# Ledger of designs, part 54: peptides against a protein of PDB entry 3S8F

Target 1, 157 residues: chain A of PDB entry 3S8F
Amino acid sequence: VLTLFVAVPSLMTAFTVAASLEFAGRLRGGRGLFGWIRALPWDNPAFVAPVLGLLGFIPGGAGGIVNASFTLDYVVHNTAWVPGHFHLQVASLVTLTAMGSLYWLLPNLTGKPISDAQRRLGLAVVWLWFLGMMIMAVGLHWAGLLNVPRRAYIAQV
Target 2, 166 residues: chain B of PDB entry 3S8F
Amino acid sequence: DEHKAHKAILAYEKGWLAFSLAMLFVFIALIAYTLATHTAGVIPAGKLERVDPTTVRQEGPWADPAQAVVQTGPNQYTVYVLAFAFGYQPNPIEVPQGAEIVFKITSPDVIHGFHVEGTNINVEVLPGEVSTVRYTFKRPGEYRIICNQYCGLGHQNMFGTIVVKE

## One batch from the design tools (peptide; made by RFdiffusion4, then SolubleMPNN)

Design b1_p11_6_s4 (from b1_p11_6, 6 letters changed)
Fold by OpenDDE base, seed 3:
Structure b1_p11_6_s4 (fold): chain B 157 residues (1-157), chain C 166 residues (1-166), chain A 11 residues (1-11)
Amino acid sequence: as target 1 above (157 residues)
Amino acid sequence: as target 2 above (166 residues)
Amino acid sequence: MAAERLAELLS
């Protein structure tokens, strides 16, 4: 139980970010429990990418608690579960945040805004990336629970 | 204006912090539930057993693969397994169906994995330490041992076999 | 069958 409290700072940080998003959404006219979400700039890939990363990070974070649990870790350790967790944490949150950062950074560095076509393409890219990542992550976690080993090209499943 | 904004942010932060704490307790509850309902998932830590990796091949219970399977009681066996670059010994490991098997696994060289397909046996094997796993094979047949910890150039081909006899 | 195997591994 005490070990699980290591998650508290991370949760505090993550949900502070969420609080900032809620505030931003409400400033943009969103009302109610969920209306603020709709008010966020979902037409901007620089925004959508890191938010999707955050969404992917949620199940990954839950998995982190599982992986840190002595008894549960025995079930999942060195199985396909672990790569599944990593892809949610690194290849989802970190990667999508980096992608989103580029959609903001490049226009600022060049001094030229992205075209509407580029914007739409960017949205397609980050959504497809997220979708693919979620499919892969679910598959890896599922395989891991079925004791498919990590770092092996074969499995008896 | 700025003060009002800060107060609003603080209110949202408090709400989300409360939510985060609630979720933490939910996760703890889920762990507790898992422990209560899935006894096979509870693998308690055993006593740390040490061995000298430099002599494990020359003396002791791991030295002779022909003597690796030891009957310790009625329908009880201890199997002394070496994981090495790049294989397992003995290979195959022959045990009877329905017997309680205690695997004592160590390594003379580097860290390896000991993952038995079709079972929940999955441990890392460290030189100088003995990994102990207890298992009863209910089904006869062949069970493949896979190294799931990178151990060198031959890692991907490092396999063993457990043969469970009727 | 996969579900049954999972149950066996986790129980």
Scores: peptide ipSAE 0.019, ipTM 0.802, DockQ to the pose 0.262; fails the geometry check
Fold by OpenDDE base, seed 1:
Structure b1_p11_6_s4 (fold): chain B 157 residues (1-157), chain C 166 residues (1-166), chain A 11 residues (1-11)
Amino acid sequence: as target 1 above (157 residues)
Amino acid sequence: as target 2 above (166 residues)
Amino acid sequence: MAAERLAELLS
């Protein structure tokens, strides 16, 4: 149980980022408990991508705590649960953050702003990526709980 | 103005850090709940048992597949299983329904998986170590053993069978 | 069947 404290630095970092988002939203005119969310720049793929990554990281982080538990890991280890977990972590957070970084970096390096068409396409890409990742992750976690093995093409469920 | 902004940020950070800490305790509580309600299903790791992977095929209880199933009590058996590239021995493993089976699993070569479909038996098998799993089969029939740890070119075809007899 | 298997795995 004490091993769960290993997650503290990661949680602290994640929620510090969330705090920064809240502050940014409030600076942009958002008010109330949730109004700050709406005030964030959801029209910018450079912003949306990493935020969606963070959202995917939440259930992934919870799963990480489960995976780190000796007793619970016995149930989920080397099942489809595990790839479900790291797809949220790597294919969601890391990948979407990288995508978002590129949407910021390339315009700055080239000195050319992205076109409106490129912006819209970018938004579509990151949202579709997130949606697909969530569907896959939920499916993998579900399959894992049903004892579908990892690294196997066959299952008896 | 910068100072004011800094203070505001710190206030939000403190709030979110508190939330983070609270969530940590929620997760701990959930684990504690799971342990309290599912203790009977937890198989303890026990002491680490070692074996020489270079001699396990020639000497000891894993050497002869015909002698792999050992009755240790009236309704208790120990099964010495080798996971190797690319299969299991003995294969099939034949055990009685309702008997308490202790699987002693090791590998002579690389790391393998030992995942028995329809059961909660799912362990990694390391060369030089003996994995011990205790299980009682309630239903007769065939249970497939699946290697769920990549072990080489033939990994995807590495299967075994446990036959539970009435 | 899946529910029964899940119950078995968790019990």
Scores: peptide ipSAE 0.018, ipTM 0.813, DockQ to the pose 0.258
Fold by OpenDDE base, seed 5:
Structure b1_p11_6_s4 (fold): chain B 157 residues (1-157), chain C 166 residues (1-166), chain A 11 residues (1-11)
Amino acid sequence: as target 1 above (157 residues)
Amino acid sequence: as target 2 above (166 residues)
Amino acid sequence: MAAERLAELLS
């Protein structure tokens, strides 16, 4: 009940952030329904990282609602599904946000901008991390649905 | 300019809030659909039943593994199972094929898991509480019980077996 | 086998 209750303000927060992104994209010259997305600074790892985290958080949030369902929880509880959910929430959103924050924070603290090489490397790291996390998450959720138990080294499937 | 910017931001926020609300309903609908189409995959929770974990090994239906399987009807059995560090009692659990089995599972020590491979039986076992699971084994053979809740150093080796006889 | 089990679990 509590989880479902907090889902509403969480969604509101998420879409408020999305609104800010849309506004920023439009200020940067983006037009149309999706043109603002392309106008966002995708060349900046400090931007890309947390945005990818947010994208990963969407299915994770949906999974949270599933996990909070009394009936659906009987299917997924203490299976590999749960780690899949956690990795989307923590290892994707939180971790990528932290990574992105570093790409912003360090240049500002030192007063020195990152080099182009560092920027490119940062982008590679962030995208690879996201890709890996998505693969892991999909795999874990799939395994969970196949009744692979959590906290066990062996499974029938 | 600040006022114009504020109004613009509000417009976008309203749009996204509307979208968020719409998506919320979509998610609810999807959950409802899932519940409507996948009802057979859920084992309902039983009534809350409590026991004293400090005496469950000495007295009561869990005390003697030789008497753990109780026939309650022509094709119905109750099995009193203890999950403990680190195993299950009785082990193996022998039940007939096609019979309705009511598992009454509790723990004398710490929280354990009771996950039966090849089935949808998957419950946590709490000391002081009795977990009740009803299941009918349609296929004969051996089913492994796995502890999927960390319970100590021997957790990874905590297995049991259900033998379903023809 | 996995598909069948998945169907069973979700049915």
Scores: peptide ipSAE 0.019, ipTM 0.781, DockQ to the pose 0.222
Fold by OpenDDE base, seed 4:
Structure b1_p11_6_s4 (fold): chain B 157 residues (1-157), chain C 166 residues (1-166), chain A 11 residues (1-11)
Amino acid sequence: as target 1 above (157 residues)
Amino acid sequence: as target 2 above (166 residues)
Amino acid sequence: MAAERLAELLS
C-alpha cells in the first residue's frame, strides 16, 4: 500500500509535463482539445525523441503500478514482463532522452547547426527506435503474461 | 505577459492534475478488478522463515534428498528443495497427482530462481530464507524447474524436474 | 494452448 502511494507524485509530475507541452503547443498556435499537439515542433529530433520516450514511459509507468502491487507482482515477477517494463523505462525513455539531448547539445557546443539531411535522418532514427521498442515491449509483456521466464534461453511457450 | 502566461499554465496544470487523479482511480479499479477475477491461484506471502545456509546441507530437512518428500497428511506432502549452483535437489522431485504439495525451498549458496513451467510457481530463493509455495498438480507428467535469477556461469544450465505420478 | 496456459496461470 505504501509503495503505491509513490504513484501519486509520479502521476502528478507526468501530467505537469503534459501541461507544459499543452501550453507550449497553444503558444505555437494550436487550438482546441488536441490542436496544440499538432502545433508542437515535430520536425525537431531534439524534441521528438524525448517526447516519444515519454510516450513509451506511460505504459511503463502503468506497468510500474502493476509491478508495485503485491498480488499482481506475483504473476509477472521474473518473467519476460519485467524486461518489457525495463525496455520501456530505460531503453525507450532514457535512451531517447539521451538521443534528444545530443541533438540539442552538439549543435550548441560546436556552434554549428545540424544540416537538413542530418535532421531528417535523426527523425527517422528516433521514430524507428520508438517503433522497435514498442514492438519488443509489447511482445515481452505478452510473453510475460504467458509465464515466459526472465533470464532463460528456453520457455514453455 | 509573463503573468498571463503563468495563469494559463496554472489552469492547464489544474486540468491535468484532475486527469491524473482520475487515472489513478482507474488504475486502482483495474487492480481491484484483476484481484477479484484473477487471483484465485495467487499464493500469499507467508511469515519469514529463516535457516542457516552454511549448515542446511549437513543437517535438517534439506540434508538428505532421499527424505525430501514428506507426507504430512492424507494427500498432503511437504517437499524440501535446495536450489544451488547449479541445480536442484531432489532431482527429480516425485509427487502424486492431486496431492497438496507444500514446497519449502532454500539455497546454500547464492540467490536462485524457482520457476516451474506449466504452473504459477515462481519464486526467488534466498540463502538464509525459506520460500514456501503451496500447489496441487492436477495433471500428471514432467514439469521443468527453471532458474530465472542469474546465479553464475552455470545459470543457463540450471534445471530441475518435478515428476507428477498418477 | 497459450490461452489455456494463461487461464491456468491466472486461475
Scores: peptide ipSAE 0.022, ipTM 0.802, DockQ to the pose 0.252

Design b1_p11_7_s1 (from b1_p11_7, 3 letters changed)
Fold by OpenDDE base, seed 4:
Structure b1_p11_7_s1 (fold): chain B 157 residues (1-157), chain C 166 residues (1-166), chain A 11 residues (1-11)
Amino acid sequence: as target 1 above (157 residues)
Amino acid sequence: as target 2 above (166 residues)
Amino acid sequence: MTSLQAYLEDL
């Protein structure tokens, strides 16, 4: 019961970040219900990477509530569902945030700005990573619901 | 300008917080719906039962695989299973179709998994604790037991079989 | 029979 209460501060944090993004987008000229999203700096891999991580974190967070549920955990525990959750949280959010941080940090540390070619390559890498991770995560969650065990090379499907 | 910006930020935060609370209720409702519609598939939490992992192989109901399957009543059996590095005993586990089977599972060494394919039986097995799972096999045949908790170098080869007889 | 089908039958 107490474990589910962790969802409260997590949701508050997530939506506070969203509020910050909305504010930033509106400051950049975005208007309307969704126009602020388009106004965000999607040409910067240092921005895109962590935002894509956040997008992956949404279903991961929902899965976290499932995993924290006493009853629902019996269905998903030690199945491929759990690695699916981890890959959304760690391999998506954390990893993409780290990647984004590097795109910002390295130019600042070296004093050399990234070239346009490097920027475009960075965007490609981040988007491809996100796509691959979403495919993998969906597959793992689906496999988990099919009762495929984790930490096993063989399963009945 | 700074004051206006601050007020704008607060307005956005309030909106998103309200949305957060709404989503929380949605998730709770979805959980409640799932529980209401799928209660039969839940494995009940058993009572905590302790055993000494250092002696479980030498004495008690887990000591002899040949005596592991115990008939406790009409169409009722208790099966004492050991999960160990790296296998299960007894192996195979032979039980009749349609009987109510109570699995009493423990480990003499490290944590293992007990995942039975084709069933909802999926528990961790801890040394010093007895995992209790009740199940009735409706279909005859062979059911593979898989260790889904890493337990060492031979983990990937740790399998067992339940044979359900007509 | 798939694991999902088997699981659903156990419900």
Scores: peptide ipSAE 0.030, ipTM 0.830, DockQ to the pose 0.282
Fold by OpenDDE base, seed 1:
Structure b1_p11_7_s1 (fold): chain B 157 residues (1-157), chain C 166 residues (1-166), chain A 11 residues (1-11)
Amino acid sequence: as target 1 above (157 residues)
Amino acid sequence: as target 2 above (166 residues)
Amino acid sequence: MTSLQAYLEDL
């Protein structure tokens, strides 16, 4: 139980970001429980990338709590579950945030806006990246539950 | 109006924080449920047992693989296993079906894994530390031991076998 | 028998 309190700061941070997104969406004209989501700038890869990273981070964070559990870790430790968790945290949130940051930073530093073609390509890249990460993560978590070991090329399933 | 904006932001933050706390309780409840319903499957860490990795190959219960399997009771055995670069000793490990086996596993060199395929045995093996795992094999046959902790160039080929005899 | 089935039976 005490170990789970370690997750509190992370949860607070994540949900504060979510709150900021909700506020921004509502300022952009979004209404209702979910209308604010649609109002967000989904045409901007600098926005989409880190948001997708955050979305991937949610199940990853939940998995982090599982991994930190003394009891549940008996099931998942050093199985494919763990790299599944890593890919949600690092390859999703961190990587997509970095990608999104570049889409903002480079135009800002150069003073040159990205072209429409570059924007569309950027959107395609981040969405495909996210999709690939989700597929792989689900597969790894599933394999982990099937007792597939981490750092091994062979397993009985 | 800055004041109105601050109030609105605060309201959203409070809502999301409440959700955060709710999720925390859900996770705690799930852990509690797991503990309550699966206590029989939990092997306590127990007391930390130490060994000198520099001498473990030369003296003590791990030194002779021919004496690694020790009968401690009518249907009870202790197996002293070394995980090393790159294999396990003894190999194969031969144990009777239905016997209670206590594995005492250590390493003379680097950290290894001890993952027994088809079982819930999955522990890390640290030099200087003895990992203790208790298990009863209900089915005869061969069980593969897999190293699931990177230990060097030969890691991917580091396997062992447990042979369970009728 | 799958690893999962074996694992569950061993619990």
Scores: peptide ipSAE 0.030, ipTM 0.837, DockQ to the pose 0.314
Fold by OpenDDE base, seed 2:
Structure b1_p11_7_s1 (fold): chain B 157 residues (1-157), chain C 166 residues (1-166), chain A 11 residues (1-11)
Amino acid sequence: as target 1 above (157 residues)
Amino acid sequence: as target 2 above (166 residues)
Amino acid sequence: MTSLQAYLEDL
């Protein structure tokens, strides 16, 4: 009940953010159904990080609904599926949003802009983080469906 | 300009909200489809049953591990299992192949897990509450019981065995 | 038989 109650406003928030991104992309000259995506500032780690977090949150949110479903939860409860869900929600969305916020906050606090080298390094860090989280999340969800238990150091698979 | 911007934002929001509503129905339909087509692999919870965790070791069906396996009918058994820090009793649990087994599991101390590898048996065990799981082992052999709920310093070593005999 | 095979058969 609680998860489903939170799911509706969360979806509304997510799609509102998507609407804001579309608006921003169109203001930057993007046109058509998908052209606005390319127009977004993909060269800025402060932008890329939270967007990648949002992308990770999509399957994570879907997984939340699965976890809240009585019949499906019986299959996934206390398996590797659950930490897979957590790594999408916390280690992807929350962490990448924090990283993105930091890339914006530090230059503002110090009054010093980041160098081009630092910017490129930041992009590499954010993309590699996202890639690693996606690999781990897919692996954990897969392992969970294969009945690998949570909080165990071994499993017969 | 600000009013025009707000109107434009509203238009995009309406589109995305319509998409969100459509996706909601897709998810509901997907869940309904899975429930309709996949009826196996779900063990429903029994009725709420309580027990006193402070006396469960001294009296009642969990007190003697030698009497934990009770035949209740032809090819039907009830197994009274204790999950404790840090193990299971009886251990091993011996049951015949092809029999309908009702596990009645409780804890005298803290919350534990009861996850039987190679099966869909996976429940949490709460002190003062009896977890009921019904299962039929189709294959003989040894099945490992693993605790998947953190229960203290010995949690990682908390294992049991179910031996299914031909 | 692996645990995976056993699990799949129970599904």
Scores: peptide ipSAE 0.037, ipTM 0.827, DockQ to the pose 0.226
Fold by OpenDDE base, seed 5:
Parts: C-alpha cells; sequence; structure tokens
Structure b1_p11_7_s1 (fold): chain B 157 residues (1-157), chain C 166 residues (1-166), chain A 11 residues (1-11)
C-alpha cells in the first residue's frame, strides 16, 4: 500500500520533469510531437547524465510497482530481480544525476567552463555508464525470472 | 514574457499529468487483473506464531531432527525445519510426492532464508517467529534449499536438500 | 526451472 502510494507523487514528479524538458526543447526550436527531444542539449554531459538516469528510472519505477504486487512478489522477491531494480533506481538515476551534477556544479563554482575535451570525455563516461548499467539491469532482471536467488553464488536454472 | 512562459509551462505540465494519471490507471488495472486471475498459486502467510529461539533446539517439535517430519493426515505432513548457521535440519528433508507439506520453519540464531529451487517457496526465517509454507511437490527428486539472506561468514555455503520420494 | 515457470505451475 505504501509503495503504491509513493508511486503516485513519484510519477507526478517524473512527468513534471518531462514537461520541463519538453518546454526547454521547444524553446530551443524543437517542433512537433517528438522534435523537442532532438532539440535538447545532448552535447552537454550535465544534461545527458541525469536524463539518462531518468530513462533508466522508468523501468525501475515500473518494477517497483511489480515488486509491490502481492501476486507478482512470489515470482521476483529475493531473486536477482530485486538487485536489478535497485541498480536502476540508485546506480542509474542517482549515480548519473550525481555525475551530471558535477559537470554543472564545478563550472559554476569555479566560473570556468569545461574544455571541449572534458565535455567529450564526460559524454563518453556517461553513455558508457548508462549502457553498462542497462546491460547489467536487464541481466539481473532476467536472472531473477530464472529463479536466481539474490545473495547466492549458485542457482539451478 | 514571463506570464506567457508560465502559462505555456502549465499547459505542458497539465498534459503530462494527464498522461501520468492515465498510466497510473493502466498500472492499477493491470495489477487488479493479475490479482483477479492469478491467485491460486499464492502461498499465503500463515498466522503469526512465536517461539523462543533460545530453547527451540532443546525442546519442542524442532528439537529432534528424527521427529521433524510428522504425518498429520493420509496425504499430509508437517515438517519442522530449523535454519541455523550454517545449514538446515533435518537434512535431507524427505517427503512423499503428491503430499501436502506444511513447513514450519524457524531459526535458533539469526535471520536466514529458505529458498527452495524449482518452487516458489521463498521465505525469510526470523528467530522467534515461525514461518509457515504449504506446498505440494508434484515431481519427485531433489530440491535444493538456498539461504538467500546474509547470515554470516558461512552464508554462501548454507544449503539443504528436500528429497521427494515417489 | 525458472521462477516464473514454478509460479505458473503452482497456479
Amino acid sequence: as target 1 above (157 residues)
Amino acid sequence: as target 2 above (166 residues)
Amino acid sequence: MTSLQAYLEDL
């Protein structure tokens, strides 16, 4: 009950952020239903990182609802599925947001912009992190469905 | 114009919130559907039972592994299982195929897991509490019990076996 | 056996 209750404000927050992104994209010249996405500053790791985190958070959030389901809990509970969920929520959203925050915070604190090389490196780091995290998350969720227990090194699948 | 910008933002937010609300209803509907159609395989939580973890090894139904399997009916058994650091007793647990098995599981020491591979039996075992799980093994063979809750240095080696006899 | 299969078999 509590999890489902928390899901409501979380969804509201998520879609509010999405609305802000849409507005920003449209201000940057994006048009149409999806054109605003392309208009967003994908060349800035301070933007890309948290957005990728948000994208990873979507399936994680959906998984949270699954985990809170009385019936579906018997399939996923205390299997590798749960770590998969956690890594989407923490290692994706929180970590990528932290990474992106550094790319925003440090230039603002120092008054010095990041170099182009630093920007490119940042983009590489963020995208590679996201890719790796998605691979791991998919693997963990899959393993969970294969009845791989969490906190164990062995399983019969 | 700041006012126009705020109005525009509000419009987009309203649209996305409407979408959010719609998705919420979809999720609720899906959950409701699964609950309505997939309830037969649920292993319900039993009545909360308490036991003294400090004496459970010395007295009561868990004290003697040789007496752990109790026939309670023609095709019904109760198995009193201890999960301890680091193993299970009895081990192996021998039960007949097709019989209704009621596992009564507790711990004399710390929290453990009781995950039976090949089944949906997956419960935590708390000292002072009795976990009750009802299951019928349809297939004969060996089922491994895995501890999936960290319980100490020997956690990774904590296994048991259920032997289902024809 | 997958957890999903186990679940479905127990339904």
Scores: peptide ipSAE 0.037, ipTM 0.817, DockQ to the pose 0.511

